# Peptides against a protein of PDB entry 3NZW, part 244

Target 1, 212 residues: chain A of PDB entry 3NZW
Amino acid sequence: TTTLAFRFQGGIIVAVDSRATAGNWVASQTVKKVIEINPFLLGTMAGGAADCQFWETWLGSQCRLHELREKERISVAAASKILSNLVYQYKGAGLSMGTMICGYTRKEGPTIYYVDSDGTRLKGDIFCVGSGQTFAYGVLDSNYKWDLSVEDALYLGKRSILAAAHRDAYSGGSVNLYHVTEDGWIYHGNHDVGELFWKVKEEEGSFNNVIG
Target 2, 222 residues: chain B of PDB entry 3NZW
Amino acid sequence: QFNPYGDNGGTILGIAGEDFAVLAGDTRNITDYSINSRYEPKVFDCGDNIVMSANGFAADGDALVKRFKNSVKWYHFDHNDKKLSINSAARNIQHLLYGKRFFPYYVHTIIAGLDEDGKGAVYSFDPVGSYEREQCRAGGAAASLIMPFLDNQVNFKNQYEPGTNGKVKKPLKYLSVEEVIKLVRDSFTSATERHIQVGDGLEILIVTKDGVRKEFYELKRD

## One batch from the design tools (peptide; made by RFdiffusion4, then SolubleMPNN)

Design b2_p27_3_s2 (from b2_p27_3, 10 letters changed)
Fold by OpenDDE base, seed 1:
Structure b2_p27_3_s2 (fold): chain B 212 residues (1-212), chain C 222 residues (1-222), chain A 27 residues (1-27)
Amino acid sequence: as target 1 above (212 residues)
Amino acid sequence: as target 2 above (222 residues)
Amino acid sequence: FNLQDNPPPSTLPWYGGVAPDDPWLEV
């Protein structure tokens, strides 16, 4: 798995691959690793698919309950804290989760929290999470600027996942891309890695280690 | 060390068509190399036009299917005989599986039916309840033999339009029920030849708007 | 369906057995 999220002047970019594995077996190439918690919050999944899918869906329910009770949208801080508190309850039970909770509230602005099953909860501007995270960081860190245009930011997110998919055997399939703004998240499509790779190679003159 | 889980082998296969879905399974039940039964059905009509199979450890599979059937029953009681949708069924099964997250059902679960738009639907589950809607899925002992074949023949993976130098993919299209049944039969006959835990019989449940139809075919008995 | 409340971690031994290695999907 490779997931990433970063803040920039235009909000948040979230990009993820779509491969699931069971050991050496590629179980799926089409897994949705972004869980749409609500129209304003995204969760990413890495680790155990069921753990992430189940508890982030549960988180969505808790966020909805908050909205109903408090008559306002839950903050990203509070949403991530709910998840963090949950994983603490299971700390000895063997949950496997590496998640990012991403959202944009007026109170907080664009906000990203990293939450994992070890109990770590971090606020930050840039996170890559998964077995391919180091490959994604290589591209992302090299090109990241706060002042990126939305278009450039989307491309950078997509391109970083592509790099990880190329080098990490446990990442691949497609890139799912999201842009999060104050008005909510916008889905920017599913990009098959097989097609995207050749397109990017041709346009950039990159990936010269592969003969096409 | 003591292992509470068994492995009863077998293979299951789901394929979604445009207005139908198919869930098939062999009827062999085995422990190690010993055939326990040559006819032990593992694909079930659960009502509300939902068919289900949970393949792996048969005791766990049977328990899960029974729980789901019971869930359907209670859903009707609680919601004035409302039909359970396939997507809701999938969510329910997730909760059944994840409810035993720390002592999982050792099964690969597949359900098939029609979505609310009348389109064929197949959902597959891991042992702890992650699920995905797919056009096709193989599970069980010979899944590794069949799934690549389905990728190629249902989803047309690695197929390109002739004369395009591999630049244009073969377009996706729905298969007819006859084509799907043929693929299922070919898959299982092939798997039977190469895997000892697959054979004896093939049951195919076909879900359409008119209900569930069952077909049976013999497989090799060796 | 109503989402279940947080299930408590299972404290039951696997009938004295050990679970098979990681049968679930990883992402």
Scores: peptide ipSAE 0.271, ipTM 0.741, DockQ to the pose 0.033; fails the geometry check
Fold by OpenDDE base, seed 5:
Formats: sequence, structure tokens, C-alpha cells
Structure b2_p27_3_s2 (fold): chain B 212 residues (1-212), chain C 222 residues (1-222), chain A 27 residues (1-27)
Amino acid sequence: as target 1 above (212 residues)
Amino acid sequence: as target 2 above (222 residues)
Amino acid sequence: FNLQDNPPPSTLPWYGGVAPDDPWLEV
């Protein structure tokens, strides 16, 4: 898995691959590793697919209950804290989760929290999470700047996942791409890695280790 | 170390069509190399046009299916006999599986039915309840033999239009019920030849708007 | 579908928390 999220002047970019594995077996190439919690809040999945899918879906329910009770959207801080508190209660039970809670509230602006099954909760501007995270960081860190245009930021997110998909055997399938703004998240499509690779190679003159 | 799990082998296969879905399974039940039964059905009609199979450790599979059937019953009680949708069924099964997250059902679960738009739907689950809607899925002992075949024949992976120098992919399209049945039969026939835990019989449940139909075919009894 | 109760935290079972050769999906 490779997931990433970063803040920039235009909001948040979230990009993820779509491969699930069981050891050396590619179980799926089409897994949705972004859970759309609400129109303003996203969760990403890394680690155990079931753990992430189950608890982030549960988190969505908790967020909805908050809205119903408090008559306002839950903050990204509070949402991430709910998840963090939950996984902490299961500490030592064997949950495997590396998640990013990404969203926008009027109070917080665009916000990213990293939450994992070890009980770590971190606020930050840039996170890559998964077995391919280092490959993604290599591309992302080399090209990141706060003042990226939305177009460039989207491309950078997509391109970083592509790099990870190329080098990490446990990452691949497609890139799912999101842009989070004050008005909520926008889905920017599913990009098959096989097609995307050749397109990027041709346009950039990159991936010269592959002849084609 | 003590292992509470058995492995009863077998293979299951789901394929979604445009207005139908198929869930098939062999009828062999085995432990190691000993055939326990040549006809032990593992694909079940659970009501509300939902068919289900949980393949792996048969004791766990049976338990899970029974629990789901009971869930369907209670859903009717609680919701004035409302039909359980396939997506709601999938969510329910996730909770059943994840409810035993720390002592999992040792099974690969597949359900098939029609979605709310009347389109074929197949959902697959890992042992702890992650799930995905797919066009096709193989599970069980010979899944590794069948799934690549399905990638090629259902999803047309690595197929290109002739004369395009590999530049144009074969377009995706739904398969007819006859085509799907053929693929299922070929899959299980081939799997039986190469895997000792697959064979004896093939039971296919076809879900349409008219209900669930069952078909049975003989497999090699070696 | 109504949300069911969350599974309670538990200690790892004697088999180490995972079934032998369990095809658990990892992402």
C-alpha cells in the first residue's frame, strides 16, 4: 500500500493506490483505500484492510452522530481523536492500521491527522503511509511546495503514488485521487497504473530504467 | 502449536452479469488428502435473492452462513419484512466476520445477488470482514488457478483489439448467462485437473429477478 | 442496517492472532 496526503495553498491532496495483497498474492487491484466519511472528511487505509475499513466506517457513523447531536460538523481533530481513542482501547489486541484523517472545517481549515494502531496521533502537512511510503516521499518531497497550483498538486500526488506503485511490489493497480477544499472533497478519478505509467514516461521522459 | 482450524478445501466462484449473478462451488469436502464427502453443498440460498458461500474451514463456514440466515430473519422482523439489499447484506456480513476479529472465521466468503438497480452484484470478504464489490471472484483452494483466468475472460485483462498494435484494449462488456456458465464450468473442470481438493461435483446458483436457480454438473471423482 | 456492537478487546488467541496461512488482505 501507498497512501499520501499533503496540505498546500489550495487545500489537501489525497492520493492512494488500490492493491490489496495476501503475502505474495495480489488479492485485488481495485480496493478503495479512501473512505469518504462525509462530504468534508476522508479516511485513508493502510495495514489490515478489514481493520481500516471496519473502524473508519464506524468512525463515519460516530461523525454522523456528532452532527445530529451537536447540529454542526465534527472537527477533524475530534474525528481523529475518536479513532485514536478507539484503537488505543484495542492496543495489544493486534489491530493493524495506518490511517490519515483528512478534512476541512471552518474552524480548522484544511487539516490532516495521522492515526495508527499503536496509538500515535499526529497533526501534519505531509504524510505518506504504507509499504511504499518511502518511494512516494522521494517524489513528493522533491517537488512539494506550498504554492503549488491545484493542477500541479494533483499531478504531484498522482505521480508520487505512481512512483511507489512502480517500485513497491505491494502497491499498484490504480491511483485514486482526491482534492479537499473548503467546499468539500472532489474525486479526481481512478487512474490505472499501467496506462498512467506509459503516459507519464512519455510526457516526462522519466522511468528510463524501462524500455518502451 | 495447537491449531483450532481445519481446512476442508474446495473452491467457490462468483461472477456478476448485467441482470444476474452466479455463485458456484464444488461439492468436495476434504481433510488433507482424505475425501470426507463427494457431495457437501457449500453455496446456499439465504433468502431475499442472496446466495452465500463461505469456503475454507467448513465448520466456520457453516456457522457464518447460519448466522447470516438468522440475521436475514431478524431483519424482516425489525423492518416489517423489508427485503435485505445486497449492499446491506454485505455490511451485515462484515460485522459478523469482524465480530470474531480476534478468533476469525477461517473462510473466504462470497455473496451474490442483485443490487437495488437490478444489476448483478458479487461481494467478497476476507476472513475478518474486509469486503469489496467486484465483477468476479474466485475463492478457496484453487482460487490462484482460477482468478487469473477470470481476469482474462471476464475483465478482458491483457486483451487488445486486433490490428491496433496493442494500443486499444478490448472493451468491457457484460457476459451472458450462457457465457458465464461456460466460464464457470471450464474453470472448475480445469481446477479439478490441477488441484486435489477440488472435484466431484459443481453446484451453480444463478440469481435473477425471478429468483434463484440451481444447476449441477459432475466433476472428476479422482 | 443498524450498527452492531463493536467486538470487545481481547487477548491474542493461542494461534498468535492469525490463522495459519490466513489470506487476510493487507493494504
Scores: peptide ipSAE 0.272, ipTM 0.744, DockQ to the pose 0.037; fails the geometry check
Fold by OpenDDE base, seed 4:
Structure b2_p27_3_s2 (fold): chain B 212 residues (1-212), chain C 222 residues (1-222), chain A 27 residues (1-27)
Amino acid sequence: as target 1 above (212 residues)
Amino acid sequence: as target 2 above (222 residues)
Amino acid sequence: FNLQDNPPPSTLPWYGGVAPDDPWLEV
């Protein structure tokens, strides 16, 4: 898995691959590693598929309950804290989760929290999470600027996942791309890695280690 | 050290069509190298036009299916005989599986039916309850032999339009029930030839708006 | 559905090492 999220002047970009594996077996190439909690809040999945899917879906229910009770959308800080508190209660039980809670509230603005099954909760501007995270960071860190245009930011997110998909055997399938703004998240499509690779290679003159 | 899990082999396969879904399984039950039964059905009609199979350790599979069937009954009791939708069934099964997260059901679960729009639906589960809706899924002993075939024949992976120099992929299309049944039969006959835990018989459950139909075919009895 | 949203922490002893390779999907 490779997931990433970063803040920039235009909000948040979230990009993820779609491969699931069981050892050396590619179980799926079409896994949805972004959970749409609400129109303004996203969760990402890395680690155990069931752990992430189950608890982030549960988180969605908790977030909805908050909205119903408080008549206000839950903050990204509070949502991430709920998840963090939950996984901390299971500390040592063997949960495997590396998650990012990404969202926008009027009070907080665009916000990203990293939450893992070790009980770590971090607020930050840039995170890559998964077995391919270092490959994604290599591209992302080299090209990241706060002042990126929305178009450039979307491309950078997509391109970083592509790099990870190319080098990490456990990442691949497709890139799912999201842009989070004040008006909520916008889905920017599913990009098959096979097609995307050749397109990017041609347009950039990159990936010269592969002869077409 | 005591291993609480067994492996009863077998293989299951789900394929979704446009207005139907198919869930198939062989009828061989095995332990190690000993055939326990040549006819032990592992695909079940659970009511509400939902068919289910949980393949792997048969004891766990049977337990899970029984729990789900019970869930369907209770759903009817609690909701004035409302039909359980396939997506709701999938969510319920997730909770059944994840409820044993720390002592999992050692099974690969597949359900098939029709979604709320009347389209064929197949959901697959890992042992701890992650799930995905897919057009096709193979599970069990010969899943690794069948799944690549399904990628090619159902999802048309690595197929291109003639004359396009490999630049245009073959368009996705729904398969007819006859085409799906043929693919299922070919899959299981092929798997039987190469895997000792697959064989004896093939039971296919076809879900349509008119209900569940069962078909049976003989497989090699080696 | 009485969806038990919070499975009780399994008090089952850690099956130390005998659980077959984590049969779950990784992402």
Scores: peptide ipSAE 0.286, ipTM 0.750, DockQ to the pose 0.035; fails the geometry check
Fold by OpenDDE base, seed 3:
Structure b2_p27_3_s2 (fold): chain B 212 residues (1-212), chain C 222 residues (1-222), chain A 27 residues (1-27)
Amino acid sequence: as target 1 above (212 residues)
Amino acid sequence: as target 2 above (222 residues)
Amino acid sequence: FNLQDNPPPSTLPWYGGVAPDDPWLEV
């Protein structure tokens, strides 16, 4: 898996691959590793698919209950804290989760929290999470700027996942791309890695380790 | 060392069509190298036009299916005989599986039916309840033999239009029920030849708006 | 967070939790 999220002047970019594995077996190439918690809040999945899917869906329910009770959307801080508190209660039980909670509230602005099953909760501007995270960071860190245009930021997210998909055997399938703004998240499509690779190679003159 | 799990072999296969879905399974039940039964059905009509199979350790599979059937019953009681939608069924099965997260059902679960728009739907589950809606899925002993075939024949992976020098992919299209049944039969026939845990018989449950139809075919009995 | 490859499905429930080798899907 390779997931990433980063803040920039235009909000948040979230990009993820779509491969699931069971050992050496590629179980799926079409997994949705972004959970749409609500129109303003995204969760990402890395680790155990069931752990992430189950608890982030549960988180969505908790967020909805908050909205119903408080008549206000939950903050990203509070949402991430709920998840963090939950996984902390299960510490040592064998949950496997590396998640990012990404959202935009008027009070907080664009906000990203990293939450994992070890009990770590971090607020930050840039996170890559998964087996391919180092490959994604290599591309992302080299090109990241706060002042990126939305278009450039989207491309950078997509390109970083592509790099990871190329080098990490456990990442691949497609890139799912999201842009999060104050108005909510926008889905920017599913990009097949096979097609995307050749396109990017041709356009950039990159991936010269592969002879076309 | 205490091992509470067994492996009863077998293989299951789901394929979604446009207005139908199929869930198929062989009828062989084994333990190690011994055939326990040549006819032990593992694909079940659970009501509400939902068919289900949980392949792997048969005891766990049977338990899971029974729990789901009970869940359907209670759903009717609690919701004035409302039909359980397949997406809701999938969510419920996730909870059943994940409820045993720390002592999982050792099964690969597939359900098939129609979604709320009347389109064919197949959902597959890992042992702890992650699930995905897919066009096709093989599970069980010969899944590794069948799944690549399904990728090629259902999802048209690695197929290109003739004369395009591999530049134009074969367009995706729904398969007819006859085409799907043929693919299922070919899949199981081929798997039976190469895997000892697959054989004897093939049951195919076909879900349409008119209900569930069952077909049976003989497989190799060696 | 270094996601290790799904260990081979451990047929044995690990004492105190799901064996890391459970045939679960990893993403």
Scores: peptide ipSAE 0.263, ipTM 0.754, DockQ to the pose 0.055; fails the geometry check

Design b2_p27_3_s3 (from b2_p27_3, 10 letters changed)
Fold by OpenDDE base, seed 1:
Structure b2_p27_3_s3 (fold): chain B 212 residues (1-212), chain C 222 residues (1-222), chain A 27 residues (1-27)
Amino acid sequence: as target 1 above (212 residues)
Amino acid sequence: as target 2 above (222 residues)
Amino acid sequence: FDLNLNPSPSTLEWYGGVAPDDPSLEV
């Protein structure tokens, strides 16, 4: 798996691959590793598919309850804290989760929290999470700027996942891409790695280790 | 040493069509090298036009299917006989599976039916309840033999339009029920030849708007 | 059943049992 999220002047970009594995077996190439918690809040999945899918869906329910009780949307800080507290209660039980909670509130602005099953909760501007994270960081860190246009930011997210999909055997399938703004998240499509790779190679003159 | 799990082998296969879905399974039940039964059905009509199979350890599979059937029953009681949608069924099964997260059902679960728009739907589950809607899925002993074949024949992976030098992919299209049944039969026939845990019989449940139809075919018995 | 557990043994290991290969999905 490779997931990433980063803050920039235009909000948040979230990009993820779609491969699921069981050891050396590619179980699926089409897994949705972004959980749409609500129209303004996203969760990403890395680790155990069921753990992430179950508890992030549960988190969605908790966020909805907050909205019903408090008559306002939950903050990204509070949402991530709920998840963090939950997984910490299960510490040592064997949950496997590496998640990012990404959202935009008027109070907080664009906000990203990293939450994992070890009990770590971190606020930050840039995170890559999964077996391919180092490959994604290589591309992302080299090209990241706060002042990126939305178009360039979307491309950078997509391109970083592509790099990881190329080098990490446990990442691949497609890139799912999201842009989070004050008005909510926008889905920017599913990009098959097989097609995207050749397109990017041609346009950039990159991936010269592969002969077309 | 305590081992609560067995492996009863077998293979299951789901394929969604445009306005139908199929879920198929062999009827062989095995432990190690011994055939327990040559006809032990593992694909079930659960009501509300939902068919289900949980393949792997048969005791866990049977327990899970029974729990789901009961869940359907209670859903009707609680919601004035409302039909359970396939997507709601999938969510319910996730909770059944994840409810045993720390002592899982040792099964690969597939359900098939029609979505609320009348389109064919197949959902697959890991042992702890992660799930995905897919066009096709093989599970069980011979899944590794069949799934690549389905990628090629259902999803047209690695197929290209003639005369395009591999630049234009074969377009996706739905298969007819006859085509799907043929693919299922070919898949299981091939798997039976190469896997000792697959054989004896093939039961196919076909879900349409008119209900569930069952078909049976003989497989090799050696 | 290993269940992709890093820090904790599988339930079967905890019970002193034999865990089969973990077929759970990883992402």
Scores: peptide ipSAE 0.277, ipTM 0.781, DockQ to the pose 0.049; fails the geometry check
Fold by OpenDDE base, seed 5:
Order: structure tokens, then C-alpha cells, then sequence
Structure b2_p27_3_s3 (fold): chain B 212 residues (1-212), chain C 222 residues (1-222), chain A 27 residues (1-27)
């Protein structure tokens, strides 16, 4: 898996691959590693598929309950804290989760929290999470600027996942791309890695280690 | 050493069509190298036009299916005999599986039915309850033999339009019931030849708007 | 933190058992 999220002047970009594995077996190429918690809040999945899917869906329910009770959308900080508290209660039980909670509230602005099954909760501007995270960081860090245009930021997110999909055997399938703004998240499509690779190679003149 | 799990082998396969879905399984039940039964059905009609199979450790599979059937019953009691939708069934099964997250059901679960729009639906689950809706899925002992075949024949992976120099992919299209049944039969026939835990019989449940139909075919009994 | 580690059945570990290969999916 490779997931990433980063803040920039235009909000948040979230990009993820779609491969699931069981050891050396590619179980799926079409996994949805972004959970749409609400129109303003996203969760990403890395680690155990069931752990992430189950608890982030549960988190969505908790966020909805908050909205019903408080008549206000939950903050990204509070949502991430709920998840963090939950996984901490299961510390040592064998949960495997590397999660980013990404969202926008008027109070917080664009916000990203990293939450993992070790009980770590971090607020930050840039996270790559998964077995391919280092490959994604290599591209992302080299090209990241706060002042990126939305178009450039979307491309950078997509391109970083592509790099990871290329080098990490456990990442691949497709890139799912999101842009989070004050008005909520916008889905920017599913991009097959095979097709995307050749397109990017041609347009950039990159990936010269592969002969077409 | 404490080992509460067995492996009863077998293979299951789901394929969704446009207005139908198929869930198939062999009828062999085995432990190690010993065939326990040549006809032990593992694909079940659970009501509400939902068919289910949980393949792997048969004791866990049977327990899970029983729990789901009971869940369907209670759903009717609690919701004035409302039909359980396939997506709701999938969510329910996730909770059943994840409820034993720390002592999992050692099974690969597949359900098939029609979605609320009348389209064929197949959902697959890992042992702990992650799930995905797919056009096709193989599970069990010979899944690794069958799944690549399904990728090619259902999802048309690595197929291109002739004369395009590999630049145009074969377009996705739904398969007919007859085409799906043929693929299922070919899959199991081939798997039986190469895997000792697959054989004896093939039971296919076909879900349409008119209900669940069953078909049975003989497999090799070696 | 290993994101590629399949979760082991914790109950089996508590009882000193060895779980079979875990086919749980990793993402």
C-alpha cells in the first residue's frame, strides 16, 4: 500500500493506490483505500484491510452521531482522536492500521492527522503511509511547495503514488485521487497504473529505466 | 500444540452478470489427504435472494452461514419482513466476521445476489471481514489457479482489440448466463485436474429476479 | 510499525497456539 496526503494553498490532496495483498498474492487491484466519512472528511487505509475498513466505518458512525448530538460537524481533531482512543484501547491486541484522517472545518481549516495502531496521533502537513511510503516521499518531497496550483498538486499526488506503485511490489492497481477544500472533498477519478505509467513516461520523459 | 483450525479444502467462485449472479462451489470436503465427503454442499441459499459460501475450515464456514441466516431472520422480525439488500447483507457479514477478529473464522466468504437496481452483485470477504464488491472472485484452495483465468475471461485483462498494436483494450461487457456457466465449469474442471482438494461435484447457484436456481455437474472423483 | 504484517489471531497466541497462514488482506 501507498497512501499520501498533503496540505497546500488550495487545501488537501489525498492519493492512494488500490492493491491488496496476502503475502505474495495480489488479492485485489481495485480496493478503495479512501473511506468517505462525510462530505468534508476522509480516512485512508494502510495495514490490515479489515481493521482499517471496519474501524474507519465505525468512525464514520461516531462522526454522524456527533453531528446529530451537537448539530455541528465533528472537527478533524476530534474525529482523529476518537479513532486514536479506540485503537489505543486495542493496543497489543494485534490491530494493524496506518490511517490518515483528512478534512476541512471552518474552525481548523484543512487538517491532516496521522493515526496508527500503536496509538500514535500526529498532526502534519505531509504524510505518506504504507509499504511504498518512502518511494512516494521521494517524489513528493522533491516537488512539494505550498504554493502549488490545484492542478499541479493533484498531479503531484498522483505522480507520487505512481512512483511507489512502480517500485513497491505491494502497491499498484490504480490511483484514487481526492482534493479536499472548504466545500468538501472532490473525487478526481481512478487512474489505472498501467495506463498512467505510459502516459507519464511519454509526457515527462521519465521512467527511462523502462524501455517501451 | 493448540491448533483449533482445520482445512477442508474446496473452492468457490462468484461471478456477477448484468441481471444475475452466480455462486459456485465444489462439493468435496477433505482433511489432509482424506476425502471426508464427495457431496457436502458449501453454497447456500440464505433467503432474500442472497446466496452465500464460506470456504476454508468447514466448521467455521457452517457457523458463519448459520449466524447469517439467523441474522436474516431477525432482520425480518425487526423490520416488518423487509427484504435484506445485498449491500446490507455484506455489512452484516463484516460485523459477524470482525466480531471474531481475534479468533477469526478461517474462511474466505463470498455472497452473491442482486443489488437494489437489479444488477448482479458479488461480495468477497477476507477472514476478518474486509469486503469488496467485485465482478468475480475465486476463493479457497484453487483460487490462485482460477482467479487469473477470471481476470482474463471476465474482466478481459491483457486483452486488446486486434490491429491496434496493443493500444486499445478490449471493452468491458457483461457476460450472459450461459457464458458465465461455461466459465465456471471450465474453471472447476481445470482446477480439479491440478488440485487434490477440488473435485467430486460442482454445485452452481444462479440468482435472478425470479429467485435462486441450482445446477449440478459431476467433477472428477479421483 | 510494520504495515505489511498480517494480524495474528491473538487468542491463539494467548493459548500458546500457532495459527495457520493468515490469508487476511493487507493494504
Amino acid sequence: as target 1 above (212 residues)
Amino acid sequence: as target 2 above (222 residues)
Amino acid sequence: FDLNLNPSPSTLEWYGGVAPDDPSLEV
Scores: peptide ipSAE 0.262, ipTM 0.782, DockQ to the pose 0.046; fails the geometry check
Fold by OpenDDE base, seed 3:
Structure b2_p27_3_s3 (fold): chain B 212 residues (1-212), chain C 222 residues (1-222), chain A 27 residues (1-27)
Amino acid sequence: as target 1 above (212 residues)
Amino acid sequence: as target 2 above (222 residues)
Amino acid sequence: FDLNLNPSPSTLEWYGGVAPDDPSLEV
């Protein structure tokens, strides 16, 4: 898996691959590693598919309950804290989760929290999470600027996942791309890695280790 | 060393069509190298036009299916005989599986039915309850043999239009029920030839708006 | 954390069991 999220002048970009594996077996190329918690809040999945899917769905329910009780959308800080507290209670039980909670509230603005099954909770501007994270960071860190245009930011997110999909055997399938703004998240499509690779190679003159 | 799990072999296969879905399974039940039964159905009509199979350790599979059937019953009691949708069934099964996260059901679960728009739906589950809606899925002993075949024949992977120099992919289209049944039969006959845990009989449950139909075919009894 | 660690049933570990190849999905 490779997931990433970063803040920039235009909000948040979230990009993820879609491969699931069981050992050496490619179980799926079409896994949705972004959970749409509400129109303003996303969760990303890395680690155990069931752990992430179950608890982030549970988190969505908790967020909805908060909204119903408090008549206000839950903050990204509070949502991430709920998840963090939950996984901390299961510390040592063998949960495997590397998650990013990304969202927008009036109080916080665009916000990203990293939450993992070790109980780590971090607020930050840039995270890559998964077996391919270092490959994604290599591209992302080299090209990241706060002042990126929305178009350039979307491309950078997509391109970083592509780099990871190319080098990490456990990442691949497609890139699912999101842009989070003050008006909520916008889905920017599913990009097949095979098609995307050849397109990017041709347009950039990159990936010269592969002869087409 | 405590080993609570067995492996009863077998293989299951789900394919979603446009307005139908199929879930098929062989009827062989095996332990190690001994055939326990040549006819032990593992695909079940669970009501509400939902068919289910949980393949792997048969004791766990049977337990899970029984729990789900019971869940359907209680859903009717609690919701004034409302039909359980396939997506709600999938969520329920996730909770059944994940409820045993720390002592999982050792099964690969597939359900098939129609979604709320009347389109064919197949959901597959890992042992601990991750799930995905897919057009096709093989599970069980011969899944590794069948799944690549389904990628090629259902999803038309690695197929290109003739005369395009491999630049134009074969367009995706729904398969007819006859085409799907043929693919299922070809899949299981092929798997039976190459895997000792697959054989004896093939039971196919076809879900349409008119209900669940069953078809049976003989497989090699080796 | 190990990103590719199939969930070992903690219960199996308690009983000294070996989890069979767990087809649990990793993402």
Scores: peptide ipSAE 0.271, ipTM 0.798, DockQ to the pose 0.047; fails the geometry check
Fold by OpenDDE base, seed 2:
Structure b2_p27_3_s3 (fold): chain B 212 residues (1-212), chain C 222 residues (1-222), chain A 27 residues (1-27)
Amino acid sequence: as target 1 above (212 residues)
Amino acid sequence: as target 2 above (222 residues)
Amino acid sequence: FDLNLNPSPSTLEWYGGVAPDDPSLEV
């Protein structure tokens, strides 16, 4: 798995691969590693598939209950805290989760929290999470600027996941790409890694370790 | 070391068509190298046009299917005989599986039916309740033999239009029920030749808007 | 799928998550 999220002048970019594995077996190439919690809030998945899918779906229910009770959307801070508190209660039980809670509220602006099954909760501007995270960081950190255009930011997210998919055997399939703004998240499509790789190689003259 | 799980072998396969879905399974039940039964059905009609199989440890599979059937019954009681949708069924099964997260059902679960738009739907589950809707999925002993074949023949992976020098992929299209049944039969016939835990019989449940139809085919009995 | 009956039954192994040997992010 490779997931990433970063803040920039235009909001948040979220990009993830779609491969699931069981040891050396590629179980799926089409897994949705972004949970759409609500129109303004996304969760990413790394670690145990069921743990992430179950508890992030549960989180969605808790967020909806908050909206119903408080008559306002839940903050990203509060949503991430709910999840963090939950996984902390299960500390030592063997949950495996590396998640990012990404969203936009009027109060907070664009916000990213990292939450893992160890009970770590971090607010930050840039996170890559998964077995391919270091490959993604290599590309992302080298090209990241706060002042990126939306187009360039989307490309950078996509390109960083592509780099990870190329080098990490446990990452691949496709890139799912999101842009989060004040108006909510926008899905920017599913990009097959095979097609994307050849396109990027040709356009950039990159990936020269592969003879085409 | 305490091992509460058995392995009863077998293989299951789901394929979604345009307006139908298929869930198939062999009828062999084994323990180690011994055949317990040559005809033990493992694909079930659960009502509401939903078919289900939970392949792996048969005791766990049977328990899960029974719990789901009971869940369907209670859903009707609580919601004025409302039909359970396939997506809601998938969510319910997730909760059944994850409810035993720390002592899982040792099964690979697949369900098939029609979605709310009348399109074929297949959902697959891991032992602890992660699930995905897919066009096709193989589970069980011979899944590793069958799944690559399905990638090629259902999803047209690694197929290109002739004369395009590999630049144009074969377009995705739905398969007919006849084509799907042929693929299922070929899959199980091939799997039976290469895997000792697969064989004896093939039961196929076909879900359409008109209900569930069953077909049976003999497999090799070696 | 190795159900190691350790309290963490190996679910579908890591969606490519942190290998057990991935150093915890030392904060």
Scores: peptide ipSAE 0.033, ipTM 0.761, DockQ to the pose 0.118; fails the geometry check

